# Peptides against a protein of PDB entry 5KEZ, part 1

Scores and structures below are computed, not measured.

Target 1, 320 residues: chain A of PDB entry 5KEZ
Amino acid sequence: NVAIYNPFRPWWERYQPVSYKLCTRSGNEDEFRNMVTRCNNVGVRIYVDAVINHMCGNAVSAGTSSTCGSYFNPGSRDFPAVPYSGWDFNDGKCKTGSGDIENYNDATQVRDCRLTGLLDLALEKDYVRSKIAEYMNHLIDIGVAGFRLDASKHMWPGDIKAILDKLHNLNSNWFPAGSKPFIYQEVIDLGGEPIKSSDYFGNGRVTEFKYGAKLGTVIRKWNGEKMSYLKNWGEGWGFVPSDRALVFVDNHDNQRGHGAGGASILTFWDARLYKMAVGFMLAHPYGFTRVMSSYRWPRQFQNGNDVNDWVGPPNNNGVI
Structure headers, positions and changes below count from the first letter of each chain, unless a header shows other numbers.
Peptide ipSAE is a variant of ipSAE made for these designs: the mean of its two directions, with the distance scale d0 fixed at 1.0 Angstrom where the peptide's residues are scored. Compare it only between designs on the same protein; published cut-offs may not carry over.
The geometry check fails a fold that doesn't show the stated peptide or that is severely misdrawn somewhere.

## One batch from the design tools (peptide; made by RFdiffusion4, then SolubleMPNN)

Design b1_p8_1_s1 (from b1_p8_1, 4 letters changed)
Fold by OpenDDE base, seed 4:
Structure b1_p8_1_s1 (fold): chain B 320 residues (1-320), chain A 8 residues (1-8)
Amino acid sequence: as target 1 above (320 residues)
Amino acid sequence: TLAPALFV
C-alpha cells in the first residue's frame, strides 16, 4: 500500500493499495506465512481484509512511497506491480463531474465512481477479476480461512461473484478437502439507499450495521428504549437473516465517528456500556460475531470532529 | 492527503 507520511503513517493507508504484495508495516510475506501457520496449528483461523474495489487515492504523488517499494502513478493509473493501467479503471464509466461518488442514492455512481478519490477498478473486466483472484488464491494457498471484502457496497455483486468463482479450495493441510473460503462483505445498509445488503447474500455473509447502531441506542437508553425490547433481537428488528449476518458493536470506522450509526455506536471509550454491549452480543445467538480489538489514541476534537482520527496502532517509527 | 472514510 501507499506509505503516507503526512499525517505520519495513518491507519487508512492500508486501504490504499498499490500492489498485491504481502509486504506492509506488519511484516513481509515470510513473516505472514509463519503467522498463518502458527495460528492454524492451534486452531486460530485467519481472515484477510481484502481491498479489491480500488487502488490508492487519485491525488497521491507518483513514485515508490509504498510499503514494498513498488512504483505507482495514480495520475496515469499505472500500477506496474500488478500490473494495472488506465484500461483497468472506471474513469470512462463514471459520469459524475468530479469522478467521485456524488450521490449515494445513485447505485451506479456508488459502484462505478471513486470512493472518496480512490481509483475505482473496472471489476467488469476478466483481467481485473483474475488479478484479484490470483491475489486471493495466493492467500488461500498460504492457509487463510477466508476474507472480509472491503467496500463491497461499491462493487457489483456479480463482479464479486465472478472473482469468488475463481477461488481455490482452502489449504488441505488445515482444512477439510473441498472447503471453501469464508466470505463476509462490508456493506453499509442502514436503509434509505438503493443498494441493499440482500444484493450480496449470494456471495456470502454481509455486515449488519444496524446491529451496533440499534444496540447502542438500547444500551444508552435513548428514546425510551429498553433491554426488554431485545426479546426479538435479530430478524425481528429488521436485520438480515442470521445466517447472512456478521455482527459487531463497532468497527474501525464508526469507532472514529465515521458513517454508520453515528453517536449511538458504542466503543471502548465508553467502557462500561461497551462491555455490556459486547457481552450481550456474545450471549445472543443472532449472526456471526466479531469482537473489536483496538487501541487508544490522543483524540482532539475540533468542531465535533476528532482531528486525530487518522492515528494508527502503536508502532515503532511506523513499524507495527 | 486524502483520508478516506469508508463510511459515507
Scores: peptide ipSAE 0.042, ipTM 0.806, DockQ to the pose 0.532
Fold by OpenDDE base, seed 1:
Structure b1_p8_1_s1 (fold): chain B 320 residues (1-320), chain A 8 residues (1-8)
Amino acid sequence: as target 1 above (320 residues)
Amino acid sequence: TLAPALFV
């Protein structure tokens, strides 16, 4: 990914890829392979957060300022480490003046325009699909069990399906022969927008962002809500079918207070209430559960916003 | 600096 220095090496630089090389501030490919092997050998499976909707920001300076040292040029859409070129992006499809998503009520903008300046990959192209599939298959061959597909809301479900159809079976050293990767798609659907979670059910599970949002309000006792109202928790609250849901109390985005769920989201900062929420989630049969493991950063609130929400995880390889 | 709002 790109190396961002202002602010200094933020967490979100990880979501600005310039190659599919496995060398980041989290480690190199050999270290990753070693981790996957060690985990698999004790029955712990690995699911990769796969950033496949986009490359880095359009305004990032060209050069080799990246975690693997790969050259890239956002201005010319040149990512030779893949390789991608200007033909592999949706610049010509996006019809907004800025090239960015301007209206989330326009499904075509949401999927064909840049998410906050991130160069949007032309996933309709077989070449692009194949490059992504090669990346994911490399991970499958290493021994990962599946994927979180980042920014799935911003990809056409059919394009995702086309990529998934290219994927190998899981590594038979650890998985039964013929096993398929576990897929869950990040789709933020709190209602009110044209893109729905149900659009993606055919590809795998979907993140249910209503879960953490609503659970937070209940446990916080907002609006007179009571724990007894959770008797029909899940589908009874308008959530996606249990067999399509991946559920969580918080994620890295909404943990920072600005994402889906807003201030209702419970986090480790609200330790007691958070433990109650996580405990309830793990006890309740609805959905496939995910538990967050995060870190503390020096929060600094100005006008109700944490100006240090960019701070990345503790790291001892800052040279990368 | 582009800070992606992946949570939007």
Scores: peptide ipSAE 0.041, ipTM 0.803, DockQ to the pose 0.534
Fold by OpenDDE base, seed 2:
Structure b1_p8_1_s1 (fold): chain B 320 residues (1-320), chain A 8 residues (1-8)
Amino acid sequence: as target 1 above (320 residues)
Amino acid sequence: TLAPALFV
């Protein structure tokens, strides 16, 4: 990914890829392979957060300022380490003046335009699908168990399906022969927008963002909500079918006081209420559960926003 | 430097 120095090595630089090389602040490919092997040998499975919707931001300076030193040029859409060129992006499909998503009520913009300036990959092209599949298959062959598909809301479900159809079976050193990768898709659907979680059920599980938002409201006792109302928790609250749901109390985005569910979301900053929410989630049978492991940072609120929401994991001068 | 809003 790009190496950002202003602010100094933010968490979100990880979501600005310039290659599919396994060479980041977390380590190199050999270190990753070693970690996957050690985890698999004790029954701990690895699921990769796969950033496949886009490359880095359009406004990032060209050069070799990346975690593996690969050259890239956002202005010319040149990513030779893949390789991608100007033919592999949706610039010609997006019809907004900025080239960014301007209206989330327009499903075509949401999928064909840039998410906050991130260069949007042309996932309709078999070449692009194949490059992504090669990346994911390399991870499968290393021994990962599956994937979170980042920004799935911004990809056409059929394009995702076309990539998934190219995937290998899991590594038979640790998984039964013929095992398929576990897929869960990040789709933010709180209602009110045209893109629905149900559009993605055919590809795997989806994130149920209503879960953390509604549970936070109940535990905070907002709007007269009571714990006793959780008697029909799950599908009875209008959530997706249990066998399609991945559920969580918080994620890295909404932990920063904004985004999907925003103010209702419970986090480790509200320790007692958060323990109640996580305890309830783990006790209840609805959905596939995900527990967050995060870190503290020096929050600084200005006009209701944390100006330090960019701060990444604890590090030693940029080294994790 | 662009800070993406991944939560939208």
Scores: peptide ipSAE 0.044, ipTM 0.813, DockQ to the pose 0.524
Fold by OpenDDE base, seed 5:
Structure b1_p8_1_s1 (fold): chain B 320 residues (1-320), chain A 8 residues (1-8)
Amino acid sequence: as target 1 above (320 residues)
Amino acid sequence: TLAPALFV
């Protein structure tokens, strides 16, 4: 991914890829293989956060300022480490003046335009699908159990399916022969927008963002809501079917006030209420559960926004 | 801000 120094190595630089090399601040490919092997040998499975919707921001300077030193040029859409070129992006397909998503009520913009300047990959192209599948198959070969698909809302479900159809079975050293990768798709659907979680059910599980938002409201006792109202928690609250749901109290984005749920989201900053929410989630059978492991940072609120929401995990001068 | 929000 790109190495960003202003602000200094933010968490979100990880979501600006310039190659599919397993070479980041977390380590190199050999170290990753070692970790996956050790985890698998004790029954701990690895699921990779796969960033396949986009490459880095369009405004990032060209050069070799990346975690593996790979050259890239956002201005010319040149990513030779893949390789991608200008033919592999949706620049000509997006019809907004900025090239960015301007209207989230326009599903075509949401999927064909840049998410906050991130160069949008032309996932309709078999070449692009194959490059992504090659990356994911390499991870499958290493021994990962599946994937979180980042920014799935911004990809056409059929394009995702076309990529998934190219995936190999899981590594038989640790998984039964013929096992398929576990897929969960990051889709935010709180209602009111054209893109629905149900659009993605055919590809695997989806994130249910209503879960954390609604649970937060109940535990905070907002609007007179009571724990007794959770008697029909899950589908009875209008959530997706349990077998399609991945559920969580918070994630890295809404923990920072980004995306779904706003102030209702419970986080470790509200430790007592957060423990109640996580305890309830783990006790209740609805959905596939995900527990957050985060870190504390020096929050500074200005005009209602944390100006330090960029701060990444604990590090020593950029080294994790 | 130039920070991407992944869950928009």
Scores: peptide ipSAE 0.043, ipTM 0.811, DockQ to the pose 0.632

Design b1_p8_1_s2 (from b1_p8_1, 3 letters changed)
Fold by OpenDDE base, seed 3:
Structure b1_p8_1_s2 (fold): chain B 320 residues (1-320), chain A 8 residues (1-8)
Amino acid sequence: as target 1 above (320 residues)
Amino acid sequence: TLAPAYFV
């Protein structure tokens, strides 16, 4: 991915890929392979956060400022380490003046235009699908168990399916023969927008962002909410079917006040209430659970916004 | 710089 130095090595640089090389702030491919092997050998499975909707931001300077030193040029859409070129992006398909998503009520913009300047891959092209599948298959062959598909809301469900149809069975050294990768898709659906979680049910599980938002409200006793109202928690609260849901109290975005959930989201900053919420989530049978492991950072609120929300995990001069 | 914002 891109190496960002202003601000200094933010967490979100990891979501700006310039190649599919397994060479990051956390280590190289050999170290990753070693980790996957050691984890699998004790029954701990690895699920990769796969960033496949886009490459890096269109405004990032061309050069070799990346975690593996690969050259890239956002201006010319040149990513030779893949390789991608200008033919592999949706620049000509997006009809907005900026090239970015301007109206989230337009599903076509949401899927064909750039998410906050991130170069949008032409996932309708078999070439692009194959390059992504090769990346994911390499990970499968290493021994990962499945994937979180980042920014799934911004990909056409049919394009995701086409990629998934190219995937290998899981590595038989650790998984039963014929096992398929576990897939869950990040889709933010709080209602009111055209893209729905149900659009993605055919590809795997989806993130249920209503879960953390509503649970936070109840645990905080906002709006007269009571714990007794959780008697029909799950589908009874209008959430997606349990067998399609991945649930969580918080994630990296809404922990920082971004995306879905707002102020109701409970985090480790509210330790007592957070432990109550996580304990409830783990005790309740609804959905597939995800527990957050995060870190403290020096929050600095200015005009209601944390100007240090970019701060990444503890590191040694940018290396995790 | 990228500040995550998935919807308006």
Scores: peptide ipSAE 0.149, ipTM 0.858, DockQ to the pose 0.402
Fold by OpenDDE base, seed 2:
Structure b1_p8_1_s2 (fold): chain B 320 residues (1-320), chain A 8 residues (1-8)
Amino acid sequence: as target 1 above (320 residues)
Amino acid sequence: TLAPAYFV
């Protein structure tokens, strides 16, 4: 991914790829392979956060300022480490003046335009699908168990399906022969926008963002809500079917006041309420559960916004 | 808008 120095190595640089090389602040490919092997050998499975909707931001300076030293040029859409060129992006397909998503009520913009300036890959092209599949298959062959598909609402479900159809079976050194990768898709659907979680059920599980948002309001006792109202928690609250749901109390985005859920989201900053919410989630049978493991950072609020929301994990002068 | 918060 790109190496950002202003601000200094923010968490979100991870979501701006310039290659599919396994070479980041967390380590190199050999170290990753070693970690996967050690984890698998003790029954801990690895699921990779796969960033496949886009490459880096269009405004990032060209050069070799990346975690693996690969050259890239956002201005010319040149990513030779893949390789991608201008033919592999949706610039000509997006019809907005800025090239960015300007209206989230327009499903075509949401999927064909740039998410906050991130160069949008042309996933309709078999070449692009194949390059992504090669990346994911390399991970499968290393021994990962599956994937979180980042920014899935910004990809056409059929394009995702086409990529998934190219995937190998899981590594038979640790998984039964013929095992398929576990897929869960990040789709933010709190209602009110055209893209729906149900559009993606055919590809695998979907993140249920209503879960953390609604649970937060109950635990906070907003609007007179009570714990007893959770008697029909799950489908009874209008959530997706349990076998399609991945559920969580918070994620890295809404922990910083971004994305979906707003002020209702409970986080480790509110320790007692958070423990109540996580405890309830783990005790209740609805959905596939995900528990957040995060870190503290020096929050500084100005006009209601944390000016340090960019701060990444604890590090030693940029080294994690 | 409901989207991830990725910045420049």
Scores: peptide ipSAE 0.268, ipTM 0.902, DockQ to the pose 0.150
Fold by OpenDDE base, seed 4:
Structure b1_p8_1_s2 (fold): chain B 320 residues (1-320), chain A 8 residues (1-8)
Amino acid sequence: as target 1 above (320 residues)
Amino acid sequence: TLAPAYFV
């Protein structure tokens, strides 16, 4: 991914890929292989956050400022480490004036235009699908158990399926023969927009963002809500089917006030309420649970916004 | 608008 130094190595640089090389702030490929092996050997499985919707931001300077040193040029859509070129992006397909998503009520914009300036891959192309599948298959062959598909609402479900259909079975050194990768898709669906979580059920589980948002209001006792209302928690609250749901109290985005849930989202900053919410989630059978592991950062609010929401995890001069 | 924030 791109190495960003202003601000200094933010967490979100991880979501701006320039290659599919396994060189990051967290280590190199050999170190990753070692970790996966050690984890698998004790029954801990690894699921990779796969950024496959896009490459880096359109405005990032060309050069070799990347975690693996690979050259890239956003302006010319040149990512030779893949390789991708201008033919592999949706520049001509997006019809907005800016090239960015301008209207989230237009599903075609949401999927064909750039997410906040991130160069949007032409996932309709078999070439692009194959490059992504090769990346994911490399990870599968290393021994990962599955994937979180980042920004899934910004990809056509059929394109995702086409990629998934190219994937290998899991590594038989640790998984039963014929096992398929566990897939969960990040789809932010709180209602009110045309793209629905149900569009993606055929590909795997989906993130249920209503879960954290609604649980937050209940635990906070907002709007007169009571714990007793949780008797029909899950599908009874209008959430996706349990076998399609990945549930969580917070994620890295809404922990920072971004994405979905707003002020209702509980985080470690409100420790007692957060523990209550997480405890409830783990005790309740609805959905596949994900527990957040985060960190404190020096929050600095200006006009209601944390100007330090970019701060990444504890690190040694950028190395995690 | 419901989107992740990969920018500053």
Scores: peptide ipSAE 0.253, ipTM 0.895, DockQ to the pose 0.152
Fold by OpenDDE base, seed 1:
Structure b1_p8_1_s2 (fold): chain B 320 residues (1-320), chain A 8 residues (1-8)
Amino acid sequence: as target 1 above (320 residues)
Amino acid sequence: TLAPAYFV
């Protein structure tokens, strides 16, 4: 991914790829292979957060300032380490003046325009689909069990399906022959927008962002809400079907007050309430559960916003 | 409008 130095190596640089090389501040490919093998050997499975909607920001300077040293040029849409070129992006397809998503009530903008300046891949092209599938198949062959598809809201469900149809069966050294990768898709659907979670049910599970948002209000006792109201928790609260839901109390975005959920989201900063929420989630049968493992950072609030919300995870393998 | 924020 791109190496961002202002602010200094933020967490979100990881979501700005310039290649599909397994070479980041988390480690190199050999270290990753070693981890996957050791985990699989004791029944712990690995699911990769796959960033396949986009490459890096359009305003990032060209050069070799990346975690694996690969050259890239956002201005010319040149990513030779893949390779991608100007033919592989939705610049001509997006019809907004800025090239960014300007109206989330327009599904075509949400899917064909840049998410906050991130160069939007032309997933309608078989070439692009194949390059992504090659990346994911490399991971499958290493021994991963499946994927979180980042920014799925911003991809056409049919394009996702076309990529998934190119995927190998899971590695038979650890999985039954013919096993398919486990897929869950990040789709932010709190209602009120045209893109719905149900658009993506055919590809796999979907993140249910209503879960953490609503659970937070209940446990915080906001608006007179009570724990007893959770009697019909799940589908009874208007959530997606249990067999399509991936549920969580918080994620990296809404832990920082961004994305879906706002101030209702419970995090480790509110330790007692957070443990109550996580305990409830793990005890309740609705959905497939995900537990957050995060880190402390030096929060500094100015005008209600944490100016240090960019701070990345602790790192002891050097600055690469 | 809700979206992840990976760019500043």
Scores: peptide ipSAE 0.217, ipTM 0.886, DockQ to the pose 0.164

Design b1_p8_1_s3 (from b1_p8_1, 6 letters changed)
Fold by OpenDDE base, seed 1:
Structure b1_p8_1_s3 (fold): chain B 320 residues (1-320), chain A 8 residues (1-8)
Amino acid sequence: as target 1 above (320 residues)
Amino acid sequence: PLAPKLFI
């Protein structure tokens, strides 16, 4: 990914790829292979957060300022380490004046325009689909069990399906022959927008962002809500079908007050209430559960916003 | 409408 120095190496630089090389501040490919092998040998499976909607920000300076030293040029859409070129992006497809998503009520903008300036890949092209599939297949062959697909609402469900149809079976050293990768898709659907979670059910599970938002409100006892109202929790609250849901109390975005859920989201900062929420989630049968493991950072609130919400995870292998 | 990511 891009190395960002202002602010200094933020968490979100990881979501700005310039190659599909397994070389980041989390480690190199050999270290990753070692971790996957050791985990699989004791029944712990690995699911990769796959960033396949986009490359880095359009305003990032060209050069070799990346975690694996690969050259890239956002201005010319040149990513030779893949390789991608100007033919592989949706610049000509997006019809907004800025080239960014301007209206989330327009499904074509949401899928064909840049998410906050991130260069949007032309996933309709077989070449692009194949390059992504090659990346994911490399991970499958290493021994990963599946994927979180980042920014799935920003990709056409049919383009995702076309990529998934190119994937290998899971590595037979650890999985039954013919096993398929486990897929869950990040789709933020709190209602009120044209893109729906149900558009993605054919590709795998979907993140249910209503879960953490509503659970937070109940446990906080906002608006007179009570734990007893959770008697019909799940589909009874208008959530997606249990067999399509991936559920969580918080994620890295809404833990910082960003994205879906707002101030209702419970986090480790509210330790007692958070333990109640996580305990409830793990005890309740609805959906496939995900538990957050995060870190403390030096929060500094100015006008209600944490100016240090960019701070990345602790790193013990130096600045890469 | 929610802006899902603000990290550029």
Scores: peptide ipSAE 0.096, ipTM 0.849, DockQ to the pose 0.174
Fold by OpenDDE base, seed 4:
Formats: sequence, C-alpha cells, structure tokens
Structure b1_p8_1_s3 (fold): chain B 320 residues (1-320), chain A 8 residues (1-8)
Amino acid sequence: as target 1 above (320 residues)
Amino acid sequence: PLAPKLFI
C-alpha cells in the first residue's frame, strides 16, 4: 500500500493498495507465513481484509512511497507491480463530473465511481478478476481461512462472484479437503439506499451494520428503548438472516464517527456501556460475532470532528 | 444516504 507521511502513517493507508505484495507495516511475507502457520497450529484461523475494489487515491503522488517500495503512478493509472494500467479502471464508465461517487442513491455511481477518490478497478474485466483471484489464492495457499471483502457495496455482486469462483479450496494441511474460504462482505445497509445486503447473500456473509447502531440506542436508553425489547433481537429487528450476518458492536470506521451508525455506536471510549453491548452480543446466538480490538489515540475535536481520527495503532516509527 | 469512508 501507499506509505503516507502526512499525517504520519495513518491507519487508512492500508486501504490504498499499490500492489498485492504481502509486505506492509506489519511485516513481510515470510513473517506473515510464519504467523499464519503458528496460528493454524493452535486452532486460530486468519481472515484477511482484502482490498479489491480499488487501488490508491487518485491524488497520491507517483513514486515508490509504498510499504514494499513498488512504483506506482495514480495519475496514469500505472501499477506495474500487479500490473494494472489505465485499461483496468472505471475511468470513463463513471458518469459523474468529478469521477467520484456523488449520489449514494445511484447504485451505478456507488459501484462504478471512485470511493472518496480511490481509483476504481474495472472488476467486469476477467484480467482484473484474475489478478485479484491470484492475490487471494496466494493467501489461501499460505493457509488463511477466508476474507473480509472491503468495500463490497462498491462492487457488483456478480463481479465478486466471478472472483470467488476462481478461488482455491483451503490449504489441506489445516483444513478438511474441499473446504472453501469463509467470505464476509462489508456492505453498509442501514436502509434508505438502493444497494441492499441481500444483493450479496450469494457470495457469503454480510456485515450487519444495523446491529451495532440499534444495540447502541438500546444500551444508551435512547428513545425510551429497553433491554426487554431485545427479546426478538436479530431477524425480529429487521436484520439479515442469522446465517448471513456478521455482527459487531463497532468497527474501525464507525469507532471514529465515520460511516454507519453515527453517535449511537458504542466504543471502548464508553467502557461500561461497551462491555455491556459486547457481552450481550457474545451471549446472543444471532449472527457470526466479531469482537473489536482497538487502541486509544489522542482525540482532538475541532468543530465536532476528531482531527486525529487518522492515528494508527501503537508503532515504532511507523512499523507495527 | 450514508456517509462514505473518508480517506483525507
């Protein structure tokens, strides 16, 4: 991914890929292989956050400022470490004036235009699908158990399926022969937009963002809501089917006030309420649960926004 | 509409 120094190595630089090389702030490929092996040997499985919708931001300077030193040029859409070129992006397919998503009520813009300036991959192309599948298969062959598909809302479900259909079975050193990777897709569906979580059920589980949002309101006792109302928690609250749901109290985005849920989202900053919410989630059978592991950062609010929301985890001069 | 992910 890109190495960003202003601000200094933010968490979100990880979501700006320039290659599919397994060398990042967290280590190199050999170290990753070692970690996966050690984890698998004690029954801990690894799921990779796969950033496959896009490459880095269109405004990032060309050069070798990347975690693996790979050259890239956003301006010319040149990512030779893949390789991708200008033919592999949705430039000209997106019909907005900016080239960015301007209207989230237009499903075509949401999928064909750039998410906040991130260069949008032409996932309709078999070439692009194959490059992504190669990356994911490399991870599968290392021994990962599956994937979170980042920004799945911004990809056509059929394009995701076409990638998934190219995937290997899981590594038989640790998984039963014929096992398929566990897939969960990040789809933000709080209602009110044309793209629905159900569009993605055929590919795997989906993130149920209503879960954290609604649980937050209940635990906070907003709008007169009571814990007793949770008696039909899950499908009874209009959530996706339990076997399609991945559930969580918070994630890295909404923990920082970004995206889904707003002020209702409980985080470790509200420790007591957060523990109650997480405890409830773990005790309740609905969905596949994900527990957040985060860190404190020096929050500084200006005009209601934390100007330090970019701060990544504790690190040694950028190395985690 | 939901707020997008912001990478500023």
Scores: peptide ipSAE 0.103, ipTM 0.853, DockQ to the pose 0.165
Fold by OpenDDE base, seed 3:
Structure b1_p8_1_s3 (fold): chain B 320 residues (1-320), chain A 8 residues (1-8)
Amino acid sequence: as target 1 above (320 residues)
Amino acid sequence: PLAPKLFI
């Protein structure tokens, strides 16, 4: 991914890929392979956060400022480490004046235009699908168990399916022969927009962002909500079917006040209430559960926004 | 500098 120095090595640089090489702030490919092996040998499985909707931001300077030293040029859409070129992006397909998503009520913009300036991959192209599948298959062959598909809301479900149909079975050194990767898709659906979680059910599980949002209101006793109302928790609250849901109290985005859930989201900053919410989630049978492991950062609120929401985990001069 | 991605 890109190495960002202003601000200094933010967490979100990880979501701006310039190659599919496994050299990151966390280590190199050999170190990753070693970790996966050690984890698998004790029954701990690895699921990769796969950033496949886009490459880096269009405004990032061209050069070799990346975690693996690979050259890239956002201006010319040149990512030779893949390789991608201008033919592999949706620039000509997106019809907005900016090239960015301007209207979230237009499903075509949401999927064909750039998410906050991130160069949008032409996932309808078999070449692009194959390059992504090669990346994911390399990870499968290393021994990962599955994937979180980042920004799935911004990809056509059929394009995701076409990529998934190219995937290998899981590594038989640790998984039963014929095992398929576990897939869950990040889709923010709180209602009110044309893109629905149900559009993605055919590809795997989906994130249920209503879960953390609604649980937060109940635990906080907002709007007269009571714990007794949780008797029909799950589908009875209008959530997706349990067998399609991945559930969580918070994630890295909404922990920072970004998008899905707003101020209702419980985080480790509200330790007592957070432990109650996580305990409830783990005790309740609805959905596949995900527990957040985060870190403290020096929050600094200005005009209601944390100006330090970019701060990444504890690191040694940018290396984790 | 590019702002982080924001999901809305």
Scores: peptide ipSAE 0.089, ipTM 0.835, DockQ to the pose 0.442
Fold by OpenDDE base, seed 2:
Structure b1_p8_1_s3 (fold): chain B 320 residues (1-320), chain A 8 residues (1-8)
Amino acid sequence: as target 1 above (320 residues)
Amino acid sequence: PLAPKLFI
């Protein structure tokens, strides 16, 4: 990914890829392979957060300022470490003046335009699908158990399916022969927008963002809501079917006040209420559960926004 | 619009 120095090595630089090389602030490919092996040998499985919708931001300076030293040029759409060129992006397909998503009520913009300036990959192209599949297959062959597909809302479900259809079976050193990767897709669907979580059920599980949002409201006792109203929690609250749901109290985005859920989201900052929410989630049978492990940072609120929301995990002068 | 991530 890109190395950002202003602000100093933010968490979100991880979501700006310039190659599919396994070199990041977390380590190199050999270290990753070693970690996956050690985890698998004790029954701990690894699921990779796969950033496949886009490459880095359009406004990032060209050069070799990346975690693996790979050259890239956002202005010319040149990513030679893949390789990608201007033919592999949706610039000509997006019809907005900025090239960014301007209207989230237009499903075509949401999928064909840049998410906050991130260069949008032309996932309709078999070449692009194959480069992504090669990346994911390399991870499968290392021994990962599956994937979170980042920004799935911004990809056409059929393009995702075409990538998934190219994937290998899981590594038979640790998984039964013929095992398929576990897939869950990040789709933000709180209602009110044209893209629905149900559009993605054919590809795997989907994140249920209503879960953390509604549970937060109940535990906070907003609008006179009570814990007893959770008697029909799950499908009875209008959530996706349990076998399609991945559920969580918070994630890295909404923990920072970004994305779905707003002020209702419970986080470790509200320790008592958060423990109640996580305890309830783990006790209730609805959905596949995900527990957040995070870190503290020096929050500074200005006009309701944390000016330090960019702060990444604890590090030694940029080294994790 | 609820963008999942703001990259500044």
Scores: peptide ipSAE 0.113, ipTM 0.864, DockQ to the pose 0.184

